# Designs tried in a protein design run: peptides against a protein of PDB entry 7UQJ. Part 1

Every score and structure here is a prediction.

Target 1, 160 residues: chain A of PDB entry 7UQJ
Amino acid sequence: PELYQNFNITPPRGVLFHGPPGTGKTLMARALAASCSSDERKITFFMRKGADILSKWVGEAERQLRLLFEEAKKHQPSIIFFDEIDGLAPVRSSKQEQIHASIVSTLLALMDGMDNRGQVIVIGATNRPDAVDPALRRPGRFDREFYFPLPDVKARFKIL
Below, numbering starts at 1 at the first letter of every chain, in headers, positions and changes, except where a header shows other numbers.
Peptide ipSAE is a variant of ipSAE made for these designs: the mean of its two directions, with the distance scale d0 fixed at 1.0 Angstrom where the peptide's residues are scored. Compare it only between designs on the same protein; published cut-offs may not carry over.
The geometry check fails a fold that doesn't show the stated peptide or that is severely misdrawn somewhere.

## One batch from the design tools (peptide; made by RFdiffusion4; aimed at target 1 K56 V58 G59)

Design b1_p16_1
Amino acid sequence: AARAAARAAAAAAAAA
Pose (drawn by RFdiffusion4):
Structure b1_p16_1 (pose): chain A 160 residues (1-160), chain B 160 residues (1-160), chain C 160 residues (1-160), chain P 16 residues (1-16)
Amino acid sequence: as target 1 above (160 residues)
Amino acid sequence: as target 1 above (160 residues)
Amino acid sequence: as target 1 above (160 residues)
Amino acid sequence: AARAAARXXXXXXXXX
């Protein structure tokens, strides 16, 4: 941590996995979760699939998001993987419902808002990155964007 | 206050920060929240978002808004910051649930019934200005609209 | 009434001020209420809003609306003004609440219960006219309309 | 629709 405090830099804590289907996005997230449970320093893994937080009560989806990010603050070494994040956080439109734009606005305020979110890495895997809200694709929340392509010749050899 | 009585004008008590993502809106609100807590006279900063207002009960979201504005009047030199305010206050629509139009109507009534001395300042950052209700964007509610643009060369030099 | 009842032209049961925001609709009702700064028994003015009637309970909103109308009949020549009548009477649909729908179901029955010898006039204001419920715009209700547009050049000169 | 119905039903159950 002194290397990052040597400068006045904060580490990048957000990655957006994107590419075609079957290219290794969930596999890489699975390998990262299996590696986080065997290095004997507790990096807590939080798995979230799509719109797991959707509820029929008003304000319960934003409450579940706030609880997920808070429980991430309770254990500092924690990771949040959002599988199929384009179903949880679509581009905010006036035509669609307010539960969607309200989830996206809560996710924006919880990733880079007024309060610091802690040592929480946030990973989102998507097949449709342009269905993710553009305000979620900037540094401070999903700094990096890993494009997982269809494998080239040497990569197909290695996979096989 | 005599200057604002000599000319028959009321000081603006509302600001709407708007601009592209990552341009300085939450940063300015964080710097103002740190400047509220340093000096010989204290300004109270009230931070809010859509999650700690929206409730599942009838008449509880508007009661939380009223408690916020009454508590800010109690601590009279005050700032109220609504981040991602288009999620809290979208454009009123009949094709939406009634809780969002009811929040916008309660917010319009509470802003039209403030102290009328410049004691409660209300600051909102929407990232998208068209999504917020036009009744809130008229002078009397959110008087000033600060456009935080993408920085030009001298501004990028100063930021770097 | 000595003059206007000679010709049998009935006064309107419901007059609707509608227009863009900031066009002076609340000013016209405030100026008519300052024309109620006159002596008693003539042009009693009631200033209500799309809020401060609707409550947590199930009967106080309709009971209070029936009482407001009864106090309006008690002082015979009287005016009821509903500012932000889309807050009190939104569009009834299947995303609508039950308390607002019953407020509309009672306001309609109270406007059809108003006699032909027109001594109570109900003026209502809105910035979004096609967001008030369609039933109050039917004949025998809010049927005469006043459009308040943005000002032209001479009007902006007078305002300045 | 179901959100609004559940909110109205929960308010009716609380009034009882």

## One batch from the design tools (peptide; aimed at target 1 W57, target 1 (a further copy) W57)

Design b1_p17_1 (made by RFdiffusion4)
Amino acid sequence: AAAAAAAAAAAAAAAAA
Pose (drawn by RFdiffusion4):
Structure b1_p17_1 (pose): chain A 160 residues (1-160), chain B 160 residues (1-160), chain C 160 residues (1-160), chain P 17 residues (backbone only)
Amino acid sequence: as target 1 above (160 residues)
Amino acid sequence: as target 1 above (160 residues)
Amino acid sequence: as target 1 above (160 residues)
Amino acid sequence: not in this file (backbone only, 17 residues)
């Protein structure tokens, strides 16, 4: 931590996995979760699939998001993986419902808002990155974007 | 206050920060929240978002807005910051649930019934200005609209 | 009435001020209420909003609307003004609440219960006219309309 | 389902009355 405090830098804590289907996005997230449970320092893994938080009550989806990010603050070494994040956080449109744009606005305020979110890495895997809200694709929340391509020759050899 | 009585004008009590992502809106609100808590006279900063207002009960979201504005009037030199305000106050539509138009109507009424002395300042950052209701963006509610643009060369030099 | 009842032209049961925001609709009702700054028993003015009638309870909103209309009949020549009537009477649909839908179901029955010798006039204002419920715009209701446009050059000169 | 949840909340508010 002194290396990052040597400068006035904060580490990048957000990655957006994107690429075609079957290219290794969930596999890489699974390998990262298995590695986080075997290095005897507790990096807590929070798995979230799509719009897992959607509810029929008003304001319960934003409450579940606030609780997920808070329980991430309780244990500092914690990770949040959002599988299929283009179904949870679509581009905010006036035509669609308000539960969607309200979830996106809560996710924006919880990733880089007024309060600091802590040592919480946020990973999102998507096949459709341009269905993710563009305010979610900037540094401070999904700093990096890993493009997982279809494998080239050497990579197909290695996979086989 | 005598300057604002000599000319028959009311000081603006509302600001709408708007601009592209990552241009300085939450940063300015964080710097103003730190400047509210330093000096010989104290300004009280009230931070809000859509999650700690929206409720599942009838008449509880507008009651939380009223409690916010009454508590800000009690601590009278005050700032109220609504982040991602297009999620809290979208454009009123009949094809949406009634809770969003009811929040926009309660917010319009509470802003039209404030102290009328520049005591409670209301600051909102929408990232998208068209999504917010036009009735909130007229002078009398959110008087000033600060456009936080993408920085030009001298601004990028200063930021770097 | 000595003059205007000679010709049998009935006064309107419901007159609707509609237009863009900031066009002076609340000013006209405030100026008509300052034309109620006259002696009693003539042009009693009631200033209500699309809020501060609707409540948590199930009967106080309709009971209060019936009482407002009964006090309007009690003082014979009277005017009821509903500012932001889309807040009190939104479009009834299947995303609509039950309390607003019953407020509309009582306001319609109270406007059809108003007698032909027109001594209670209900003026209502809105910035979005096709967001008020369609039933109040039927004949025998809010049927005469006043469009309040943005000002032209001479009108802006007078305003300045 | 959201209308049924709003009706259940209105019923709970009527029962509290």

Design b1_p17_6 (made by RFdiffusion4)
Pose (drawn by RFdiffusion4):
Structure b1_p17_6 (pose): chain A 160 residues (1-160), chain B 160 residues (1-160), chain C 160 residues (1-160), chain P 17 residues (1-17)
Amino acid sequence: as target 1 above (160 residues)
Amino acid sequence: as target 1 above (160 residues)
Amino acid sequence: as target 1 above (160 residues)
Amino acid sequence: EEEEFEEEEEELEEEEE
């Protein structure tokens, strides 16, 4: 921590895995979750699949998001993996419903809002990165974007 | 206050921050929230978003907005910041649920019934200005619209 | 009435002010209410909004609307003004609440219950006319309309 | 869950009365 406090830098805490299907995005997230439970320092893994938070009550989806990010604040070493994040956080449009743009706006305020979110890494895997809201693809929330390509020759050899 | 009576004008009590992502809107709101809590006279900063307003009960979201504006009038030199305000106050539509048009109507009524002395300032950052209702963007509600642009060379030099 | 009842031209049951925002619709009703700054029993003016009638309870909104209309009949020559009538009478659909739908179902029955000797005029204002319920725009209701456009050059000169 | 919500709504209306 003193190496990041030596400068006035904050570590990048957001990655967006993107690429074709079957290229290793969920596998990499699974290996990272298995490695986080065996290094004996508790890095808590929060697994979220698509629009897991959608509810038929008004304001319960934004409440579940606020609770997920808060429980992430309770245990500082915590990680949030959003599998298929293009179904949870689509591009905000006026044509579609307000529950979607309201979830996207709550996710924007919880990732880089007025209050600091803590040591919470946020990972999102998507096959459609341009269905993710563009305000979610900037530094401070999903700083990095790992493109997982279809494997080349040497990579196919290694996989086989 | 005599300057605002000599000319027969009312000081603007509403600002709408708008601009591309990562251009300084939440940063300016955070710097103003730190400047509200330092000096010999205290300005009270009220931070809000769509999650701690929207409720599942009939008449509870507009009651939370009224409690916010009454509590800000009580602590009279005050700032109210609504982040991602297009999620809180979208353009009113009949093809949406009634809670969003009812929030926009309650917000229009509470802004038209403020202190009329520049005591409660209301600041909102929408990242997208079109999504917010045009009735809120007219002078009398959100008087000023600060465009936070992508920085040019001298601005990028100063930021770096 | 001694003059205008000679010719049998009936006064309107519902007149609708509609136009873009900031075009002076609330000013016309405020100026007509200052033309009610005259002596009593003539042109009693009621200033209501699309809010402060609708409540948590199930009967106070319709009971209060029936009482407002009964006080309007009590003082014979009277005007009821509904500012932001899309807040009181939105479009009834299957994303609509039950309390607003019953407010529309009582406002329609009260406008059809108004007699032919027109002594109560209901003026209503909106900035979005095709967001008020279609039933109040039928004959015998809000049928005469006043469009309030943005000002032209001479009108902007007079305003300045 | 919808039945628990209707019970809580009735309890709230009774407390407010």

Design b1_p17_6_s2 (made by RFdiffusion4, then SolubleMPNN; from b1_p17_6, 6 letters changed)
Fold by OpenDDE base, seed 1:
Structure b1_p17_6_s2 (fold): chain B 160 residues (1-160), chain C 160 residues (1-160), chain D 160 residues (1-160), chain A 17 residues (1-17)
Amino acid sequence: as target 1 above (160 residues)
Amino acid sequence: as target 1 above (160 residues)
Amino acid sequence: as target 1 above (160 residues)
Amino acid sequence: EEEEERREEEERLREEE
């Protein structure tokens, strides 16, 4: 959040980190959170997993998302990191598709409701960008995308 | 340790981790150190910073380097991790250049003096590989180099 | 790989990477795989997710695990990386516990059946080491464990 | 000691999150 302020850049409401597993998306999100913290201004880092939103919050996922965004706003500057946001992808049952659609709809509304002056950044990490609802990838939501390439096999060879 | 035995590869005396800040070089060194430890065979991990070698060990840096290598040899299998080894780069004063040249010369001699049968690995991490003395990057020293790419600069620019 | 050669250590049949999300476990596994490869000797890297073993391989998980280990043996030197191996943890249904127990039993048998002369390394990554069956953490299986700490905020600043 | 420092660092980071 503060990095964006110092650069006169409007913080994205949402940023999508995408790339193969083990490309450092989650590590980068944590490192960004750290890099934006100073001794005078700490960033609060909220982490959730897409699969946990569906499985742990059964019947209350929408409420827990609202509470998460409220807490993030209360503790701004803050980062909400959704790890494995492709875990919100519907499982092959029509009932899970309805639950997914409701959760995604709530997340859309929460991201759309964020004030541009709010110091809350939402980062989504996914290994499957095509499994993320295109509605989440629209302007004012995850409108910035970042590809995390695999470090080249040759670069990997060097690491030992 | 054993993976390299099966591969008939001569252990690097030194490995240079290079790449921008945020790429996980230090984290990787710690995780490599961890990965080489077992319940039956723990690796002793020695960490030093390049800047600390110049600043904390004023007038005794060469001796402390010798002691570090002796201790690492005594507690082998071991890893010596030089974080921010580019911090050994001379500051623009002729006196610091002389001190730097002496320290680097000592490190060169210590790396050259390592027996290939010794179970001591030296890892250097730097954000500025060009600021690392090319003599350290020669065969038998930091002869293996590992690039830690930033996830694309375009990804960083959009995250900021 | 070479680290293990110098250390005269028997390749762990399995290595457990554990630590909080975003500590670089998956990144490390890929970096280790990469680091073990040379121009003359490439390591084949096999990746599977714990949750995918339970969900995608419904009714054939045991067969697919056997095929994975056979392929890894055929293409040795190789690494089998089980990302999110805690995703093999039983779901609260008795039927899933039975399926889990069968899959875990198969994995145990495959790990126990690995020849110590085989150039196959198994890496498991978990955010929840306590959710990994203790039987997997026994000698000859995931007998080496590696903690991935979160980099300190100050370390994070330097990592970025 | 290194595992204990790592646990303390993890706890500290969980408190800062």
Scores: peptide ipSAE 0.000, ipTM 0.219, DockQ to the pose 0.058
OpenDDE base, seeds 2, 3, 4, 5: peptide ipSAE 0.000, 0.000, 0.000, 0.000; ipTM 0.274, 0.209, 0.203, 0.223; seeds 2, 5 fail the geometry check

## One batch from the design tools (peptide; made by RFdiffusion4, then SolubleMPNN; aimed at target 1 K56; its pose is not in this set)

Design b1_p19_4_s1
Fold by OpenDDE base, seed 1:
Structure b1_p19_4_s1 (fold): chain B 160 residues (1-160), chain C 160 residues (1-160), chain D 160 residues (1-160), chain A 19 residues (1-19)
Amino acid sequence: as target 1 above (160 residues)
Amino acid sequence: as target 1 above (160 residues)
Amino acid sequence: as target 1 above (160 residues)
Amino acid sequence: EREREREEEERRREEEEKR
């Protein structure tokens, strides 16, 4: 409830959707994209998986992130959805290869470089918010978090 | 942003989200609230659970509903989301205590008393639309219904 | 509870949940698990990610699959949910390394080896059903498919 | 009415599967 009252704040450049797997984080992101799209004003929805950016674009991941943000900026209003962002931006304190650190640094710079006037929303989805680099969770980046609880089994039993 | 300029259409005063548990009704309502909020036009999202209004506010439930609608009206544009509305507005023909009948009557009056020019959308979510008082499903109230299929109940019976 | 007494229908051994990312496939799988769980009859919900089985268990992935199916069989009634099953069982025609072929073969054998009388339901979720090995989509395996549409953009425009 | 909505949704799915 209260999280939505505070939309008086400058739109968080990034929103972290976190919660157990299958809490509908990705559904929500797509639902957001679709609900923001009017017949007159289509929102461009960009989706990337953290693991895909790392695995498909070894050495190009940074450039692909830059291109993604540029393309999103070109096609405003837009949503960038990073599914499984913990795969892209793992905690720096983990003994992870130099490649991950560079990608995280690039994503940080891209999030910081977003003009607040830009109609680009970045949504990161993770099952492990604590596995996401804390630097990404700072103000001006993924500064808002939405917990996707498992729909309470008890709530379902009250409903069924 | 511009999607909400077309509020020249008499906004349906209420929308009933119905479908099996876990079809994402609550998720969608929150997604709608988030997607309707632009940088320029913040939508206030009010969420209440039907069961909470009955259980927490014995004797005050009617007043809490009135206050909720007044607060939503004060903070236009706004969305009121009633999660598990079948818990709040059970069918009048059910042998339910006099308290439920009074709450349903109050909700009916509040829905009817909404000026069509008000930028307040009411979303009710239920898994049992048939357990919701049919009076709430009439024109000018929850006059639009969205079925959240489980991926086809027939397909669910085909799968399960 | 009662909907599941009609399990006199040979439960389809496997269900493929497919649809765009974030259509609630995983949410639905968890929803199914919870809806099948009564206070009297708890369903054990096993969840694995395709990518995790490949990445965490190089050389042990087959054994981990066998153990998962054995554990699910031991804790009947149970649901095995493979999230991102296209990561586990990619199309054989893809130039993928010998490791993937062996895992796919093991999963095929496990699905075939499931006695129809077992109270184990296997749910595979994918965003790319066409990237899943067609052999897994044959009768007696993931022989039923559920498309998870994006909640229709047009349906939202009818609400909003 | 719910049966018609199901049939329209089934038809829409069949049209989306054909795309």
Scores: peptide ipSAE 0.000, ipTM 0.218, DockQ to the pose 0.036
OpenDDE base, seeds 2, 3, 4, 5: peptide ipSAE 0.000, 0.000, 0.000, 0.000; ipTM 0.238, 0.206, 0.222, 0.307; seed 5 fails the geometry check

Design b1_p19_4_s4
Fold by OpenDDE base, seed 1:
Structure b1_p19_4_s4 (fold): chain B 160 residues (1-160), chain C 160 residues (1-160), chain D 160 residues (1-160), chain A 19 residues (1-19)
Amino acid sequence: as target 1 above (160 residues)
Amino acid sequence: as target 1 above (160 residues)
Amino acid sequence: as target 1 above (160 residues)
Amino acid sequence: KEEKEREEEERRRREEEEE
């Protein structure tokens, strides 16, 4: 009985796309959205940058995250794509660490609060998976991680 | 008229994901499942390891494979993901070769017996595509093969 | 207001899969098609090669492209996969440049003319993204580009 | 050669599904 992890894939609350720059993380998220869109079922795609969550939403980041998830729920089926989600990782300053902790806590709560029925997929992209808060990588959050490898530059040069 | 290969993609009975460890085979299967899940259309995801089919199901592997396909059919739309499907390849022992031949024969029959209408996608992942039985790679089985390349370790180190 | 690029992903009229040979571009397109196919929703998959559009359709390439898009619309939801789309790039001859310009112009018009509601996804694969006409890479066309990296041959040899 | 054989086998399968 145990090994039937009938993962009712509750649409995995998050997928982490990680790998070097230019490996196509953003594009794969868009290709997945495209592949699942139909006339009858348009997937709404939301994109945010981790650095923009900290820098552009100073003092309102938590509210803007809530609004983003509410809007994604209103426009379901939807994909929320967080590019450079490691940009939520604090630059080493005490003030940014507090802001990071609050924003990450809010993102955790939003991902945990997603209804098991909801048609909202969250994709996070990072070049530094080890800089992503381990709490975001737990089951029911970014519990699925896709590695995007770099081309071998030498192999690319043998074809060019 | 000829070049309209209207591949009625009969949902390809199998897709082989092959490539080195850590290239994201398992995750891509999960990301694909996630991208196609909706409130109205939950994809059920089944996961099995090739080595577990041989080691944990001694004397019942064929029955457990049949039950897996029946359950996947009952919970359609579904994905069956076989991780390390090359682990069905015998360790070089005459007894394991016979067990392998029987299990592979059963998997072939289950993939061949899938209704052309069925909403069951089978994904196999391997690090050793050349160790996957050629019979599994024929049309109507794992007839589609995705290569997951390794990151250039040197290119990764230039970005860290 | 600005950063809600509510990309109503109008199913991106095109996705460009680019990367070296054997990186799995064709296969990813097929895996995406497979993942989105159901009993109730069979995705029709159309495949064409860029070189075949020039060489096999001499004097009828534009008409055959129109027929392809009409048939894809008739059989929606559908995927049109153009393999080796850089093969539409002229071999350095004045006559092929004129043929290329006409065929590319027709493909542009077909991609631009796709209804925002249509369930037709266009995927182009190339080994030479820089040889793909920049007009095809604009918004509403192949405006999304996925990079398929080569395995590091050395990393492959460390695992074998 | 193998690609042509696949195209012929797939054409036969379609002809058999349309009958």
Scores: peptide ipSAE 0.000, ipTM 0.207, DockQ to the pose 0.038
OpenDDE base, seeds 2, 3, 4, 5: peptide ipSAE 0.000, 0.000, 0.000, 0.000; ipTM 0.234, 0.241, 0.330, 0.348; seeds 2, 5 fail the geometry check

## One batch from the design tools (peptide; aimed at target 1 S55 V58)

Design b1_p20_7 (made by RFdiffusion4)
Pose (drawn by RFdiffusion4):
Structure b1_p20_7 (pose): chain A 160 residues (1-160), chain B 160 residues (1-160), chain C 160 residues (1-160), chain P 20 residues (1-20)
Amino acid sequence: as target 1 above (160 residues)
Amino acid sequence: as target 1 above (160 residues)
Amino acid sequence: as target 1 above (160 residues)
Amino acid sequence: SVTQELETPPLPPPPPPPPP
C-alpha cells in the first residue's frame, strides 16, 4: 500500500473481460476465485449472473445492488464478478424501460460516485462489450479491458 | 441580497452538470461537498440518488423527496446534489410506469416552491442532458447548465 | 350572462392550455386569478395542480375532487384551473396505477355531470398534450384548446 | 421483461378533507 501511497495513485480496480464465446473469460474468473480462497488472506468473492437483481417490486433491484456493494464494503478484501454484464447493464436508451437505465445509473453511482467504494475489485465478463453502457467503460469503473481472443497456434497447442 | 433586489431578479438556485464521462462532474460535486464543511458558516450538503428515493409503496417515493426538500429548508444554507439525475428524473412518457412521471411531477412542484432567496441550491449531473425532462431544464428549475467538456491542451496540461 | 346568453353560444366545459415549456401558460392562469382579485360571487378561481389531490388513501383523492367541484357549483360562476393536468390525468393503460385511473374515472363523470347553463369553466394546462388521457379530450370535455408557442421576434421584444 | 409493481400500505380510514 505504501507503493501506491508513494505516488498519489489509486490501483485499478475494474476489468472488463470481453471476447468471443468459449475463450476463457468465466474460466479465468473461476481460477481467480479458486486462488482467492487458498492464499489465507480473505479475498471475498461475490458471484453475480446477468440480471440476478431484477425484481417485480419498484426500487428492489437498485436496493439489491446497493446491498451487494455495501456487503462488499463490510469485508474490505472482496471481489465482485458480473457474469454477462451486458444483460445487467445495457446502453441506456429512452425506448426501453426505466428499470434498466435505473440499474445502470445505480451501478454508475456505486462504482465511482460521491462515496468511495472501498477495496472492491469489479470484474465483468461479456461477449458484447458495445452493449455495455459507455459511461461504465472509463477509468474509475472498469479501468482495464482484457480482450480474450480466439487462440492462436501456440495457444491452441498449449490448450490441447 | 440588495443587489438581487436592485435589479428585479432571483438568484439561480439550480445547476445541471453535463458532459462526457470522466470530465469532472462528481469531482466538482465532491470538491463543493468538501468546501461546504470547512468554513465559519456551514452549508449542508444533501447527497441523493435513485436508490434511496424509489420505494415499492404507493406515495412513498414522493414523500421521500418532500422530506428531503423540507429537511434542506430546515438546514437553510444548503446544497442538494442529485447524481445521475436522468435515472431519477427521466423524460415523462405514457409508455413507462407512473412512478417516474410522478417523481418528475413532485420534483417540479418542490422546485417551484423553494425558499426564493438562494438558500437551497439544487445541483444535478446527468452525463446525458437529453434524457432529463425538458420541464426541469427550463429556467426556474435548473437555471444554469454547466457543460464539462473533454479537456483541451492547456486543460490537459493542468490536469496532468 | 345578460349579453352572452342572447345568442345561444355555450361556454366551454374544458379549455386546455398546451405548448412548449416556459411559454407563459401559468402566467395566463395567474393573471386570470388576479382578474379574480375583484369582488366576491364573480369568477371564483380555484388553483390546483396535478399533485396535492392524489394521496396515499383510496378515497380522499376522488372525494376531494368531487368536493372541489361541489364548491365550484356552490359559488355558481367559478373557474377550476388544473396546472400540470398530465400529473392529475395521465394515460390509463396497464402500466398505470389504480388511483390515477380512478381519478380520471371520476373527473370524467364530474365533467359530464356539469350542466348546460355553463357557469363552471375548467381550464387545464400541460406541456405534453398527448400525455393527458384521451377520454377528457372527447366532446363535452376539454375540447377547446389554446396552443402557446415559443415567441416570435416582436413578442420577444415586448417580453424583454 | 420485468414489470415492477407497487403495494398499497395498510392505512386506517381517511380523514375528511377540508373545504377548499

